# Peptides against a protein of PDB entry 4QMF, part 24

Target 1, 175 residues: chain A of PDB entry 4QMF
Amino acid sequence: ESSFMTLFPKYRESYLKTIWNDVTRALDKHNIACVLDLVEGSMTVKTTRKTYDPAIILKARDLIKLLARSVPFPQAVKILQDDMACDVIKIGNFVTNKERFVKRRQRLVGPNGNTLKALELLTKCYILVQGNTVSAMGPFKGLKEVRRVVEDCMKNIHPIYHIKELMIKRELAKR

## One batch from the design tools (peptide; made by RFdiffusion4, then SolubleMPNN)

Design b1_p11_4_s3 (from b1_p11_4, 5 letters changed)
Fold by OpenDDE base, seed 2:
Structure b1_p11_4_s3 (fold): chain B 175 residues (1-175), chain A 11 residues (1-11)
Amino acid sequence: as target 1 above (175 residues)
Amino acid sequence: SLVEKAIEELE
């Protein structure tokens, strides 16, 4: 039997408590056990004797990972779907200067969140920029694009460049 | 803006 555990920051505790019954119910459908440890600040998922698909535990692992990084449950739970993948991109170590970090992170979002929205549409991914991580969910190809854009942004390549590129690629694909 | 146009086109 397999088990995975992830720690979550204190500020997520209240929310996780609120939705944990929903997490349990979602995982029960796959006969995956789960535990929320408020003392340690951890989430654990485990296979059981009734777990049929051994691969689902990996998705459960991803679920708690996403939840730990502030992805809302209604979105995070979609990771249990076969066609859904995810990526948690650490962005906090690309820039040493805090102000520069904040500035570049904000570029991912853009005015009125439009940059992020455009990226989501172009990559067919859900993207959440929170703290020192960017969480993304979607098709594998889209996730690769998201990671490229996110990392490049932190390396001072403006997302608009990639949006232009993705738009061009989209148009070419229609031909 | 380009971004806004992209959104409009993609939605």
Scores: peptide ipSAE 0.427, ipTM 0.930, DockQ to the pose 0.156
Fold by OpenDDE base, seed 5:
Structure b1_p11_4_s3 (fold): chain B 175 residues (1-175), chain A 11 residues (1-11)
Amino acid sequence: as target 1 above (175 residues)
Amino acid sequence: SLVEKAIEELE
């Protein structure tokens, strides 16, 4: 039997408590057990004797990882689908200056969230910028593009450059 | 803006 555990920050506790029954129900369909530990601040998923597909435990691992990074349950639970992948990109260690970090992180979102929306549309991914991480869900090709844009942004390459590039590539692919 | 035009085209 296999198990995976992830820690979550204290501010996430109240939300996780409210949706944990939904998490349990979703994982029960695959005979995966789960535990919410409020003392340690952790989530655990485990295979059982009735688990038919051993690979589903890896998706369950990804589910609790996404939930720990503030992805809402209705979106995070989609990770259990075969065609859905995810990535959690750590952005907090690229810049030492806090003001510079906040400025570059805000560039990912842009005015009225339009930069992020354009990136989501071009990559066909869901993207959430929260704290020191960016969480993304979608096709593998799209996820690779998201990681490149996010990391380059933290390295002071503005996302608009990549948006232009992706738009050009999209037009070329139609031919 | 370019971003706004992109959104209009992609939606």
Scores: peptide ipSAE 0.421, ipTM 0.929, DockQ to the pose 0.159
Fold by OpenDDE base, seed 1:
Structure b1_p11_4_s3 (fold): chain B 175 residues (1-175), chain A 11 residues (1-11)
Amino acid sequence: as target 1 above (175 residues)
Amino acid sequence: SLVEKAIEELE
């Protein structure tokens, strides 16, 4: 039997309590057990004797990882689908200056969230910028592109450059 | 803007 545990920040506790029955129901379909520990501030997923697909535990691990990083349940639960992958990109250590960090992080979102929306469409990924991480869900190829754009942004390469590149790539792929 | 045009084209 396999188990995985993820810690979550205090500000996430109320939400996790609210949706935990939904988490349990989703994982029960795969005979994966789960535990929310409010004292420790952790989520745990475990295989059981009834778990048929041993690989599903890895997806369950990813589920709780996403939930810990503020991805809402209706989106995070999609990770249990076969065609969905995810990535949690740590962005907090690229710059030491807090103001610079905030500015670069905001560039990922852009005015009215349009930069982020464009990136989501181009990569066919869901992308959430929250705190010191960027969470993404989608096809593996798209996730690879998201990570590059996100990290480059934190390295002071504006996302608009990558949007242009991805648009060109998209046009070429149609031919 | 370029971003807005991209969104319109992609949706």
Scores: peptide ipSAE 0.421, ipTM 0.929, DockQ to the pose 0.157
Fold by OpenDDE base, seed 3:
Structure b1_p11_4_s3 (fold): chain B 175 residues (1-175), chain A 11 residues (1-11)
Amino acid sequence: as target 1 above (175 residues)
Amino acid sequence: SLVEKAIEELE
């Protein structure tokens, strides 16, 4: 039997307590057991002798990873679907200057969140910018594009460059 | 803006 554990920051505790019954119910459908440890600040998922699909434990691992990084449950639980993948992109180590980090991170969001919205639409992904990570959910092709845009942004390549490129690619792909 | 145009076309 397989198990995975993820630590979560203290500020997520109240929310995780609120939705944990829903997490349990969602995983019970797949005979995956789960534990919320408030003392350690961890979430654990594990297979049982009744687990039918051995691969679902990897999706359960991804679920708790997403929840730890502030993705809301109604969105995060979609990771259990076969056609859904995810990525958690660490952005906190690209820039040494804190002010520069904040400015570049804000570029991903843009005025009124429109830059992020455009990226979500172009990549067909859900994208959440929070703290030192960017969480994304969607098709593998879209996730690859999101990671490129996010990392390039932290390297001082403005997202608008990639939006232009993605728009051109979209036009060329029309049949 | 280009971003706004992209949103309009993609929605």
Scores: peptide ipSAE 0.423, ipTM 0.929, DockQ to the pose 0.157

Design b1_p11_5_s1 (from b1_p11_5 with E8L M9L)
Fold by OpenDDE base, seed 2:
Structure b1_p11_5_s1 (fold): chain B 175 residues (1-175), chain A 11 residues (1-11)
Amino acid sequence: as target 1 above (175 residues)
Amino acid sequence: IVEEAIKLLEE
């Protein structure tokens, strides 16, 4: 039987405690067992003898991964849907200077979050920028686009360039 | 969607 575990930062503990019953209920529908270990600061998911779909454990793995990276449960639980994929993009290693890091991360969000919202719309993805990671959920094609934009942003390529490109491509595809 | 995205960028 398969088991996956992820660690979560201390600041997520309170939230995870509050929603863990919901996590359990969601996974119970698929006969996936789960454990929240507050001492270790970990979440674990496991198949059981009653688990029918072998692939669902991988989605459960993704669920706890997303939750660990501050994705709220109502959004994260959507990963259990067949058509939903996710990506957790580590952005903390692209820039050594903290101020530069913060600046580039902020570019991804943009004024009033408009840059991020535009990117979400164009890629049909949910995107959460938090700490040293960007979490994204959506179709595989959209996720690839998100990763490119996010990584390029950290490499000092402004997201607006990619957003404009995506807009053009989308319009051309409608022809 | 594209039009909405453009509006967001212009705000």
Scores: peptide ipSAE 0.032, ipTM 0.688, DockQ to the pose 0.233
Fold by OpenDDE base, seed 1:
Structure b1_p11_5_s1 (fold): chain B 175 residues (1-175), chain A 11 residues (1-11)
Amino acid sequence: as target 1 above (175 residues)
Amino acid sequence: IVEEAIKLLEE
């Protein structure tokens, strides 16, 4: 038997309450049990005697991790698909100055979110910038690229530079 | 997809 637990911030409580039945239904298809503890502020997933695929518990672990980091359920639940991976990138520790942090984080999003959208398209990933983390979902190759761009951005390398590089790389691979 | 990305960056 395997079990995983994650804590979630208080501001996520109301949302998690509203979607927890959907979480339960999604995991029930795989015979994974789940518990939402509003007192502790935690989510737990665990295998049952009926769990057929033991590997699915790891995906369930990732599901609750994503939900804790503000990923909406309709997107987060896609982690249960075989071809979907995820990454939660901690960005809050790269700079101590709050203003600098906010500025660099905003660069990831860009004007009208265009920078982030371009990055999502090029990497075939979903990307959510929230608080001190960036959550990403997609193919493993794309996730590696996202992490590089995100971390470099926090190190003061503008994302547009990487986006241009990815565009060129894509064109070269296509033709 | 690349064309879409280019458009986004040029806007």
Scores: peptide ipSAE 0.032, ipTM 0.689, DockQ to the pose 0.236
Fold by OpenDDE base, seed 5:
Structure b1_p11_5_s1 (fold): chain B 175 residues (1-175), chain A 11 residues (1-11)
Amino acid sequence: as target 1 above (175 residues)
Amino acid sequence: IVEEAIKLLEE
C-alpha cells in the first residue's frame, strides 16, 4: 500500500478543517483514505485494499499539495480528473530582496488581475499566486507555458511580453 | 478566448 503526506502552514488549518469532510467524500469514491493531523499540521492520503486504480493515489497526492498551497477545494478536487494536471511553482528563491520580490510577483497579477486572467485564458489554466508559490491546473502544454512565464517574471522578464507572444502564436496556428 | 485576452490587456 502507498501513502503520501504534505505539510501545510498554520494559517490554512481553519479552512482545511471546514472542507475535510468534502475531501474525504471525494477520495472515498476512489477508495483512498485520508487523514488530517492538526497537531503536526499535515494531510495524508493512502491506498486501501479496495483501491482499484493504483494511479489515483498520485492524483490524491497532488490534491493535498494544492490544498496546502491555498487552492480552494472546488478547484483543487478537479485534479482527480484524468485530463487535469497541476504544477506548484516555487517563486520565493529567485530574488533575495523582499521589495523586488513583491514587485515582480505583483506583475504576474497586474492591474485588477487582468494580466493573470489573460495568462489563464491563453494557457487554458487555472492560476493562483499566493505567498511564495504559484499553483496552476490545466493541460500539460498550458502548464509548461505558465511555468515559463512565472519563472521569467521572477527573472525580471515582464509577463506582458510573453502574453503578446502567446497571442501571436495562437493566431498563426489558426492559419 | 484570444479576443477576450486582448480586451483585458487594453483595459
Scores: peptide ipSAE 0.030, ipTM 0.681, DockQ to the pose 0.232
Fold by OpenDDE base, seed 3:
Structure b1_p11_5_s1 (fold): chain B 175 residues (1-175), chain A 11 residues (1-11)
Amino acid sequence: as target 1 above (175 residues)
Amino acid sequence: IVEEAIKLLEE
């Protein structure tokens, strides 16, 4: 028997309550039990005696981690698929100056979200910039690229540099 | 540049 728990911020409570029946239904297909604790502000997933695949509990752990970081359920639930991986990148500790942090975080998004959209397309990942974290879902190769771009952005390397590099790599891969 | 990247990937 394996169990994992994650805490979620108070502002997520209303949303999580709304979608929890859907979470339960999705996990029931794999015989994974789940609990939403509104007093503690936590989500728990656990195997049962009927859990067939012991590895699915790790994906369930990732699911609640993503939900805690504001990823919408229709996207987060895709983590239960075998070909999907995820990463939660902490960005809040790279810069001490709050204004500088906000500016660099905004560079990841860009005007009208175009920078982020380009990065998603080039890496074949879903990317959500929210608060002090960036959540990403996709193939491992793409996730590694996303983490590099995100962390470098917080280190004052503009994302456009990496976008150019990814475009070049994409063209080379066509051969 | 970003807009160009999006256009290229949508082709």
Scores: peptide ipSAE 0.030, ipTM 0.680, DockQ to the pose 0.142

Design b1_p11_5_s2 (from b1_p11_5, 4 letters changed)
Fold by OpenDDE base, seed 3:
Structure b1_p11_5_s2 (fold): chain B 175 residues (1-175), chain A 11 residues (1-11)
Amino acid sequence: as target 1 above (175 residues)
Amino acid sequence: IVEKAIEELEK
């Protein structure tokens, strides 16, 4: 039997405790077992003898990974769908200066969250910026674009550049 | 919708 475990930060404990029955119910539909360990601060998913689809355990792994990175359950649970993929992009290692890091991370969000919203619409992805990671959910093509924009932003390429390019590509595709 | 979002960013 296959199993995967992920750690979560202390500030997520209260939320995870609150929604864990919903996690269990969602995974039970696929005969995947799960455990929340509040002492260790970990989530575990496991196949059972009744698990029919061997690939679903990988999606369960992704589910707990997303939950650990502050993605809310109603969004994270969509990863169990066949057409949904995800990516957790580490952004904390691109810049050593903390102030520069915060500034570039904020560029991803933009004024009133408009930059992030535009990127979500153009890539057809859900995107959450939290701490040292950016979590994204959507089609593979969109995820590839998100990763490029996010990493380039941390390398001091402003997201607006890529957003304009994506807009042009969208308009051309409509013709 | 995307066009409107871009316009807001450029303000």
Scores: peptide ipSAE 0.026, ipTM 0.675, DockQ to the pose 0.474
Fold by OpenDDE base, seed 4:
Structure b1_p11_5_s2 (fold): chain B 175 residues (1-175), chain A 11 residues (1-11)
Amino acid sequence: as target 1 above (175 residues)
Amino acid sequence: IVEKAIEELEK
């Protein structure tokens, strides 16, 4: 039997309480058990004797990981689908200066969220910038690109350069 | 859509 646990920040508690029945229902379809521990501030998923596909526990692990990082349930639950992958990119350790951190993080979003939207479209990923992490869901290739752009952004490489590059590559691929 | 997004970024 396999079990995974993820801690979540206090500000996430109210939301998780609200949607936990939905989480339970989604995981029940795969005979994965789950527990929300409000005292510890943790989510746990575990296989049961009835779990048919042992690999689904890894997706369940990813589900709670995404939920812990503010991904809304309707999006996070898609991780249980085949061929859907995710990544949680820690961005808080690239910059020591808080103001610089905030500025670079905001660059990922851009004016009216257009930078993020462009990146999502080009990589075919869902991307959520929240707190000290960026959560992404999509194909592996897209996720790799997202991580590169996100980390480079925190290293002071503006996302627009990557977006332009991705656009050019996309156009070339159509020819 | 992507083209529109990049145009907005270039403003």
Scores: peptide ipSAE 0.024, ipTM 0.660, DockQ to the pose 0.595
Fold by OpenDDE base, seed 2:
Structure b1_p11_5_s2 (fold): chain B 175 residues (1-175), chain A 11 residues (1-11)
Amino acid sequence: as target 1 above (175 residues)
Amino acid sequence: IVEKAIEELEK
């Protein structure tokens, strides 16, 4: 039997408690067991003897990973779909200066969230910028693009540059 | 939508 555990920050506890029955129900469909430990601050998923698809445990692992990083359940649960992949990009260690970090992170979002929205549309991904991580869900190709843009942004390459590039590539692909 | 978003970013 396979088991995976993910720690979550204290500020997520209330939300996770609220939605845990929904998590359980979603995973029960695949005969995956799950446990929310409020003392340790952890989520665990496990295969059971009734688990038919051995690969689903990896998706369950991804589910709790996404939930730990503030992705809402209605979005995170989509990871259980076969065609959906995800990535959690750690951005907190690229810049030592906190003010610089905040500034660069804000560039990912942009005015009125327009930068992020543009990136989501171009990559066909869901993207959530929260704390020291960026969570993304979508096709593998799109996720690769998101990671590039996010990491480059933290390296002081403005996202608008990549957005323009992606737009051009998209137009060329339609030909 | 994307084009409009870019235009707003350039302002």
Scores: peptide ipSAE 0.030, ipTM 0.704, DockQ to the pose 0.648
Fold by OpenDDE base, seed 5:
Structure b1_p11_5_s2 (fold): chain B 175 residues (1-175), chain A 11 residues (1-11)
Amino acid sequence: as target 1 above (175 residues)
Amino acid sequence: IVEKAIEELEK
C-alpha cells in the first residue's frame, strides 16, 4: 500500500475543514482513503485493498498538494481526471528583496488581473498566484509554458514579452 | 478575448 502526506499552513485550516467531506467523497470513488490531521497540520492519502487503479494515488497526492497551496476544491478536484496535470512553482527564492519580490509577483497578475487572464487563455491553464507559489492546472504543454513565464518574470523578464510571443505562435498555428 | 486583454495591458 502507498501513502502520501502534505503539510498545509495554519491559515488554510478553516477552509480545509469545511471541504474535507467533499474530498473524502471524491476519493472514495477511487477507493482512496484520506486523513486530515489538524494537530500536525497535514493531509494524507493512501491506497486501500479495494484500490483498483494504482496510479490514482499519484493524482490524490497532487490533489492534497494543490489544496495546501490555496487552490479551491472545485478546481483542485479536476486533477483526478486523466487529461489534467498540475504544477506548483516556488517563486519565493528568486529574489531576496521583499519589495522587488512583491513587484515582480504583481506583474504576473497585472492590472485587473488581465496579464494572468491572458496567460491562462493562451496556455489553456488555470493559474493561481498565492504567497510564495504559483499553482497551475492544465495540459502538460501549457504547464511548461506557464512555468517558463513565471520563472522568467521572477528573473525580471516581463510577462508581456512571453504573452506576445505566445499570441504570434497561436496565429501561426492556425495557418 | 485574448486580443482585448493585450490591448488593455498596453494602455
Scores: peptide ipSAE 0.028, ipTM 0.695, DockQ to the pose 0.508

Design b1_p11_5_s3 (from b1_p11_5 with E4K M9L)
Fold by OpenDDE base, seed 4:
Structure b1_p11_5_s3 (fold): chain B 175 residues (1-175), chain A 11 residues (1-11)
Amino acid sequence: as target 1 above (175 residues)
Amino acid sequence: IVEKAIKELEE
């Protein structure tokens, strides 16, 4: 039997309580048990005797990881689908100055969210910038690109440069 | 869509 636990921040508690029945229902389809511990502030997923596919527990692990990082349930639950991968990128340790951190993080989003939207489209990923992490869901290739752009952004490489590069590559691939 | 987004970023 396999079990995974993820801690979540206090501000996420109310939301998780609200959607936990939906989480339970989604995981029940795969005979994965789950527990929301409000005292500890944790989510746990575990296989049961009825779990048919042992690999699904890894997706369940990813589900609670995404939920802990503010990904809404309707999006996060897609991780249970085949060929859907995710990544949670820690961005809080790249910059010591808070103002600089906020500025660089905002660059990922851009004016009216256009930078983020462009990146999502080019990588075919869902991307959520929240707090000290960036959560992404999509194909492995896209996720790799997202991580590069996100980390480079925190290293003071503006995402627009990567976006332009990705656009060029996309156009070349169509030829 | 991507082209539109990048144009808006350049503004």
Scores: peptide ipSAE 0.029, ipTM 0.693, DockQ to the pose 0.549
Fold by OpenDDE base, seed 1:
Structure b1_p11_5_s3 (fold): chain B 175 residues (1-175), chain A 11 residues (1-11)
Amino acid sequence: as target 1 above (175 residues)
Amino acid sequence: IVEKAIKELEE
Protein backbone atom coordinates (compact mmCIF):
# COMPACT_ATOMS: atom_id res chain seq x y z
CA GLU B 1 0.00 0.00 0.00
CA SER B 2 1.09 3.54 -0.81
CA SER B 3 0.04 6.80 0.77
CA PHE B 4 0.87 10.47 0.37
CA MET B 5 0.04 13.47 2.53
CA THR B 6 0.21 17.20 1.92
CA LEU B 7 -0.37 20.13 4.23
CA PHE B 8 -2.55 23.04 3.21
CA PRO B 9 -2.66 26.61 4.49
CA LYS B 10 -5.45 27.68 6.81
CA TYR B 11 -7.09 29.95 4.25
CA ARG B 12 -7.86 26.91 2.05
CA GLU B 13 -9.77 25.04 4.74
CA SER B 14 -13.25 26.33 3.97
CA TYR B 15 -12.91 25.65 0.26
CA LEU B 16 -11.50 22.17 0.75
CA LYS B 17 -14.35 21.28 3.08
CA THR B 18 -16.79 22.40 0.43
CA ILE B 19 -15.36 20.30 -2.39
CA TRP B 20 -14.11 17.26 -0.49
CA ASN B 21 -17.08 15.12 -1.44
CA ASP B 22 -16.21 15.77 -5.06
CA VAL B 23 -12.60 14.79 -4.40
CA THR B 24 -13.75 11.58 -2.77
CA ARG B 25 -16.04 10.73 -5.67
CA ALA B 26 -13.32 11.34 -8.23
CA LEU B 27 -10.82 9.17 -6.40
CA ASP B 28 -13.35 6.44 -5.65
CA LYS B 29 -13.53 5.74 -9.37
CA HIS B 30 -9.95 4.57 -9.06
CA ASN B 31 -10.39 2.95 -5.64
CA ILE B 32 -8.11 5.50 -4.02
CA ALA B 33 -9.02 6.45 -0.48
CA CYS B 34 -8.67 10.00 0.76
CA VAL B 35 -8.83 11.81 4.08
CA LEU B 36 -9.22 15.48 4.93
CA ASP B 37 -7.80 16.24 8.37
CA LEU B 38 -8.98 19.65 9.50
CA VAL B 39 -7.13 19.48 12.80
CA GLU B 40 -3.73 18.88 11.25
CA GLY B 41 -4.60 20.76 8.08
CA SER B 42 -3.67 17.91 5.78
CA MET B 43 -4.96 15.85 2.89
CA THR B 44 -4.05 12.20 2.47
CA VAL B 45 -4.49 9.78 -0.41
CA LYS B 46 -3.82 6.06 -0.25
CA THR B 47 -4.20 2.91 -2.28
CA THR B 48 -6.65 0.24 -1.22
CA ARG B 49 -6.91 -3.47 -1.80
CA LYS B 50 -9.16 -2.65 -4.74
CA THR B 51 -6.77 -0.24 -6.43
CA TYR B 52 -6.07 -1.71 -9.85
CA ASP B 53 -3.69 0.80 -11.41
CA PRO B 54 -0.71 1.38 -9.13
CA ALA B 55 0.30 4.53 -10.98
CA ILE B 56 -2.91 6.39 -10.19
CA ILE B 57 -1.76 7.01 -6.62
CA LEU B 58 0.93 9.33 -7.96
CA LYS B 59 -1.70 11.31 -9.78
CA ALA B 60 -3.76 11.43 -6.61
CA ARG B 61 -0.71 12.80 -4.84
CA ASP B 62 -0.48 15.51 -7.45
CA LEU B 63 -4.17 16.26 -7.08
CA ILE B 64 -3.93 17.10 -3.40
CA LYS B 65 -0.73 19.05 -4.03
CA LEU B 66 -2.53 21.23 -6.56
CA LEU B 67 -5.53 21.71 -4.29
CA ALA B 68 -3.24 22.81 -1.48
CA ARG B 69 -1.84 25.51 -3.77
CA SER B 70 -5.23 27.03 -4.55
CA VAL B 71 -5.97 25.31 -7.85
CA PRO B 72 -9.75 24.94 -8.16
CA PHE B 73 -11.08 21.40 -8.09
CA PRO B 74 -12.59 21.38 -11.60
CA GLN B 75 -9.14 22.11 -12.97
CA ALA B 76 -7.07 20.11 -10.49
CA VAL B 77 -9.07 16.92 -11.03
CA LYS B 78 -7.91 16.86 -14.65
CA ILE B 79 -4.56 15.66 -13.31
CA LEU B 80 -6.11 12.19 -13.10
CA GLN B 81 -6.13 12.04 -16.89
CA ASP B 82 -3.32 10.02 -18.46
CA ASP B 83 -1.99 12.79 -20.66
CA MET B 84 -2.01 15.48 -17.99
CA ALA B 85 0.99 16.44 -15.87
CA CYS B 86 1.58 19.23 -13.38
CA ASP B 87 4.27 21.34 -11.77
CA VAL B 88 4.34 23.52 -8.69
CA ILE B 89 7.05 26.13 -9.10
CA LYS B 90 8.34 27.85 -5.98
CA ILE B 91 8.99 31.50 -6.73
CA GLY B 92 9.28 32.98 -3.26
CA ASN B 93 12.97 32.34 -2.79
CA PHE B 94 14.34 34.20 -5.82
CA VAL B 95 14.05 37.67 -4.32
CA THR B 96 14.22 38.73 -0.70
CA ASN B 97 12.80 42.19 -1.26
CA LYS B 98 9.03 42.03 -1.06
CA GLU B 99 8.39 44.88 -3.44
CA ARG B 100 10.72 43.44 -6.05
CA PHE B 101 9.08 40.06 -5.65
CA VAL B 102 5.62 41.49 -6.18
CA LYS B 103 6.72 43.41 -9.26
CA ARG B 104 8.32 40.40 -10.90
CA ARG B 105 5.39 38.16 -10.04
CA GLN B 106 3.04 40.70 -11.57
CA ARG B 107 5.01 40.56 -14.82
CA LEU B 108 3.91 36.96 -15.20
CA VAL B 109 0.32 38.08 -15.20
CA GLY B 110 0.73 41.30 -17.15
CA PRO B 111 -1.84 43.88 -18.14
CA ASN B 112 -5.32 42.41 -17.92
CA GLY B 113 -3.74 38.99 -17.54
CA ASN B 114 -2.64 39.03 -21.16
CA THR B 115 0.89 37.83 -20.49
CA LEU B 116 -0.33 34.81 -18.60
CA LYS B 117 -3.01 34.08 -21.17
CA ALA B 118 -0.48 34.19 -23.98
CA LEU B 119 1.82 31.86 -22.10
CA GLU B 120 -1.03 29.44 -21.43
CA LEU B 121 -2.02 29.36 -25.08
CA LEU B 122 1.50 28.87 -26.37
CA THR B 123 2.36 26.10 -23.92
CA LYS B 124 -1.09 24.47 -23.86
CA CYS B 125 -0.97 24.72 -20.08
CA TYR B 126 -3.17 25.96 -17.31
CA ILE B 127 -1.21 28.37 -15.12
CA LEU B 128 -2.13 29.81 -11.73
CA VAL B 129 0.02 32.43 -10.04
CA GLN B 130 -0.77 32.41 -6.34
CA GLY B 131 1.31 33.48 -3.38
CA ASN B 132 4.79 32.05 -3.45
CA THR B 133 4.09 29.41 -6.07
CA VAL B 134 3.03 29.03 -9.67
CA SER B 135 0.96 25.95 -10.41
CA ALA B 136 0.84 24.61 -13.95
CA MET B 137 -0.98 21.74 -15.63
CA GLY B 138 -0.50 20.41 -19.14
CA PRO B 139 1.79 18.37 -21.37
CA PHE B 140 5.35 17.77 -20.21
CA LYS B 141 6.83 19.85 -23.00
CA GLY B 142 4.62 22.77 -22.13
CA LEU B 143 5.37 22.48 -18.44
CA LYS B 144 9.08 22.63 -19.12
CA GLU B 145 8.57 25.85 -21.03
CA VAL B 146 6.41 27.33 -18.29
CA ARG B 147 9.00 26.63 -15.61
CA ARG B 148 11.68 28.27 -17.72
CA VAL B 149 9.63 31.41 -18.25
CA VAL B 150 8.54 31.62 -14.62
CA GLU B 151 11.99 31.16 -13.15
CA ASP B 152 13.57 33.53 -15.64
CA CYS B 153 10.94 36.12 -14.79
CA MET B 154 11.92 35.92 -11.14
CA LYS B 155 15.51 36.37 -12.33
CA ASN B 156 14.47 39.62 -14.02
CA ILE B 157 14.06 38.31 -17.57
CA HIS B 158 10.78 39.68 -18.83
CA PRO B 159 8.30 36.99 -19.96
CA ILE B 160 7.54 38.80 -23.20
CA TYR B 161 10.93 37.78 -24.52
CA HIS B 162 10.13 34.11 -24.13
CA ILE B 163 6.61 34.57 -25.43
CA LYS B 164 7.93 36.06 -28.65
CA GLU B 165 10.33 33.17 -28.97
CA LEU B 166 7.54 30.66 -28.47
CA MET B 167 5.42 32.41 -31.07
CA ILE B 168 8.18 32.17 -33.62
CA LYS B 169 8.66 28.50 -32.90
CA ARG B 170 4.95 27.91 -33.28
CA GLU B 171 4.83 29.59 -36.65
CA LEU B 172 7.79 27.60 -37.87
CA ALA B 173 6.14 24.38 -36.78
CA LYS B 174 3.10 25.12 -38.94
CA ARG B 175 5.24 25.05 -42.07
CA ILE A 1 -5.36 35.31 -30.17
CA VAL A 2 -1.76 35.10 -29.04
CA GLU A 3 -0.70 37.71 -31.52
CA LYS A 4 -3.33 40.08 -30.24
CA ALA A 5 -2.16 39.55 -26.70
CA ILE A 6 1.42 40.33 -27.63
CA LYS A 7 0.42 43.47 -29.45
CA GLU A 8 -1.45 44.66 -26.41
CA LEU A 9 1.61 44.08 -24.26
CA GLU A 10 3.82 46.05 -26.59
CA GLU A 11 1.49 49.04 -26.65
Scores: peptide ipSAE 0.030, ipTM 0.690, DockQ to the pose 0.684
Fold by OpenDDE base, seed 5:
Structure b1_p11_5_s3 (fold): chain B 175 residues (1-175), chain A 11 residues (1-11)
Amino acid sequence: as target 1 above (175 residues)
Amino acid sequence: IVEKAIKELEE
C-alpha cells in the first residue's frame, strides 16, 4: 500500500475543514482513503485493498498538494481526470528583496488580472498566484509554458514579452 | 478575448 502526506499552512485550516467531506467523497470513488490532521496540519492519502488503479494515488497526492496551496476544491478535484496535469511553482526564492518580489509577482497578475487571464487563455491552463507559489493545472505543454513565463518573470523578464510570443505562435499554428 | 486583453495591457 502507498501513502502520501502534505503539510498545509494554518490559514488554510478553516477552509479545508469545510470541504473535507467533499474530498473524501471524491476519493472514495477510487477507493482512496484520506485523513485530515488538524494537530499536525497535514493531509494524507493512501491506497486500500480495494484500490483498483494504482496510478490514481499519484493524482490524489497532487490533489492534496493543490489544496495546500490555496486552489479551491472545485478546481483542484479536476486533477483526478486522466487528461489533467498540475504544477506548483515556487517563486519565493528568486528575489531576496521583498519589494522587488511583490512587484514582480504583481506583474504576473497585471492590471485587472488581464496578464494572468491572457496567459491562461493562451496556455489553456488554470493559474493561481498565491503567496510564494504559483499553482497551475492543464495540459502538459501548457504547464511547461506557464512555468517558463512565471520563472522568467521572477528573473525580471516581463510576461508581456512571452504573451506576445505565444500569440504569434498561435496565429502561425492556424495556417 | 486574448487580443482585447493584450490591448488593455498596452494602455
Scores: peptide ipSAE 0.028, ipTM 0.685, DockQ to the pose 0.516
Fold by OpenDDE base, seed 3:
Structure b1_p11_5_s3 (fold): chain B 175 residues (1-175), chain A 11 residues (1-11)
Amino acid sequence: as target 1 above (175 residues)
Amino acid sequence: IVEKAIKELEE
């Protein structure tokens, strides 16, 4: 039997405790077992003898990974769908200066969240910027684009550049 | 919708 475990920050404990029955119910449909360990601060998913699809355990792994990185359950649970993929992009190692890091991370969000919203629409992805990571969910093509924009932003390439390019590509595809 | 978002960013 296969199992995966992920740790979560202390500040997520209260939320995870609140929604864990929903996590259990969602995974039970696929005969995947799960455990929330509040002492260790971990989530675990496991196959059982009744698990039919061996690939679903990988999606369960992704589910707990997303939950650990502050993605809300109603969004994170969509990862169990066949057509949904995800990516957790580490952004904390691109810049050593904390102030510069915060500034570049904020560029991903933009005024009133408009930059992030535009990027979500153009890539057809859900995107959450939190701490030292950016979590994304959507089609593989969109995820690839998100990672490029996010990493380039941390390398001081403003997201607006990529957004304009994506807009042009979209218009060309409509013709 | 995207065009509106971009316009708001440029303001």
Scores: peptide ipSAE 0.028, ipTM 0.686, DockQ to the pose 0.478

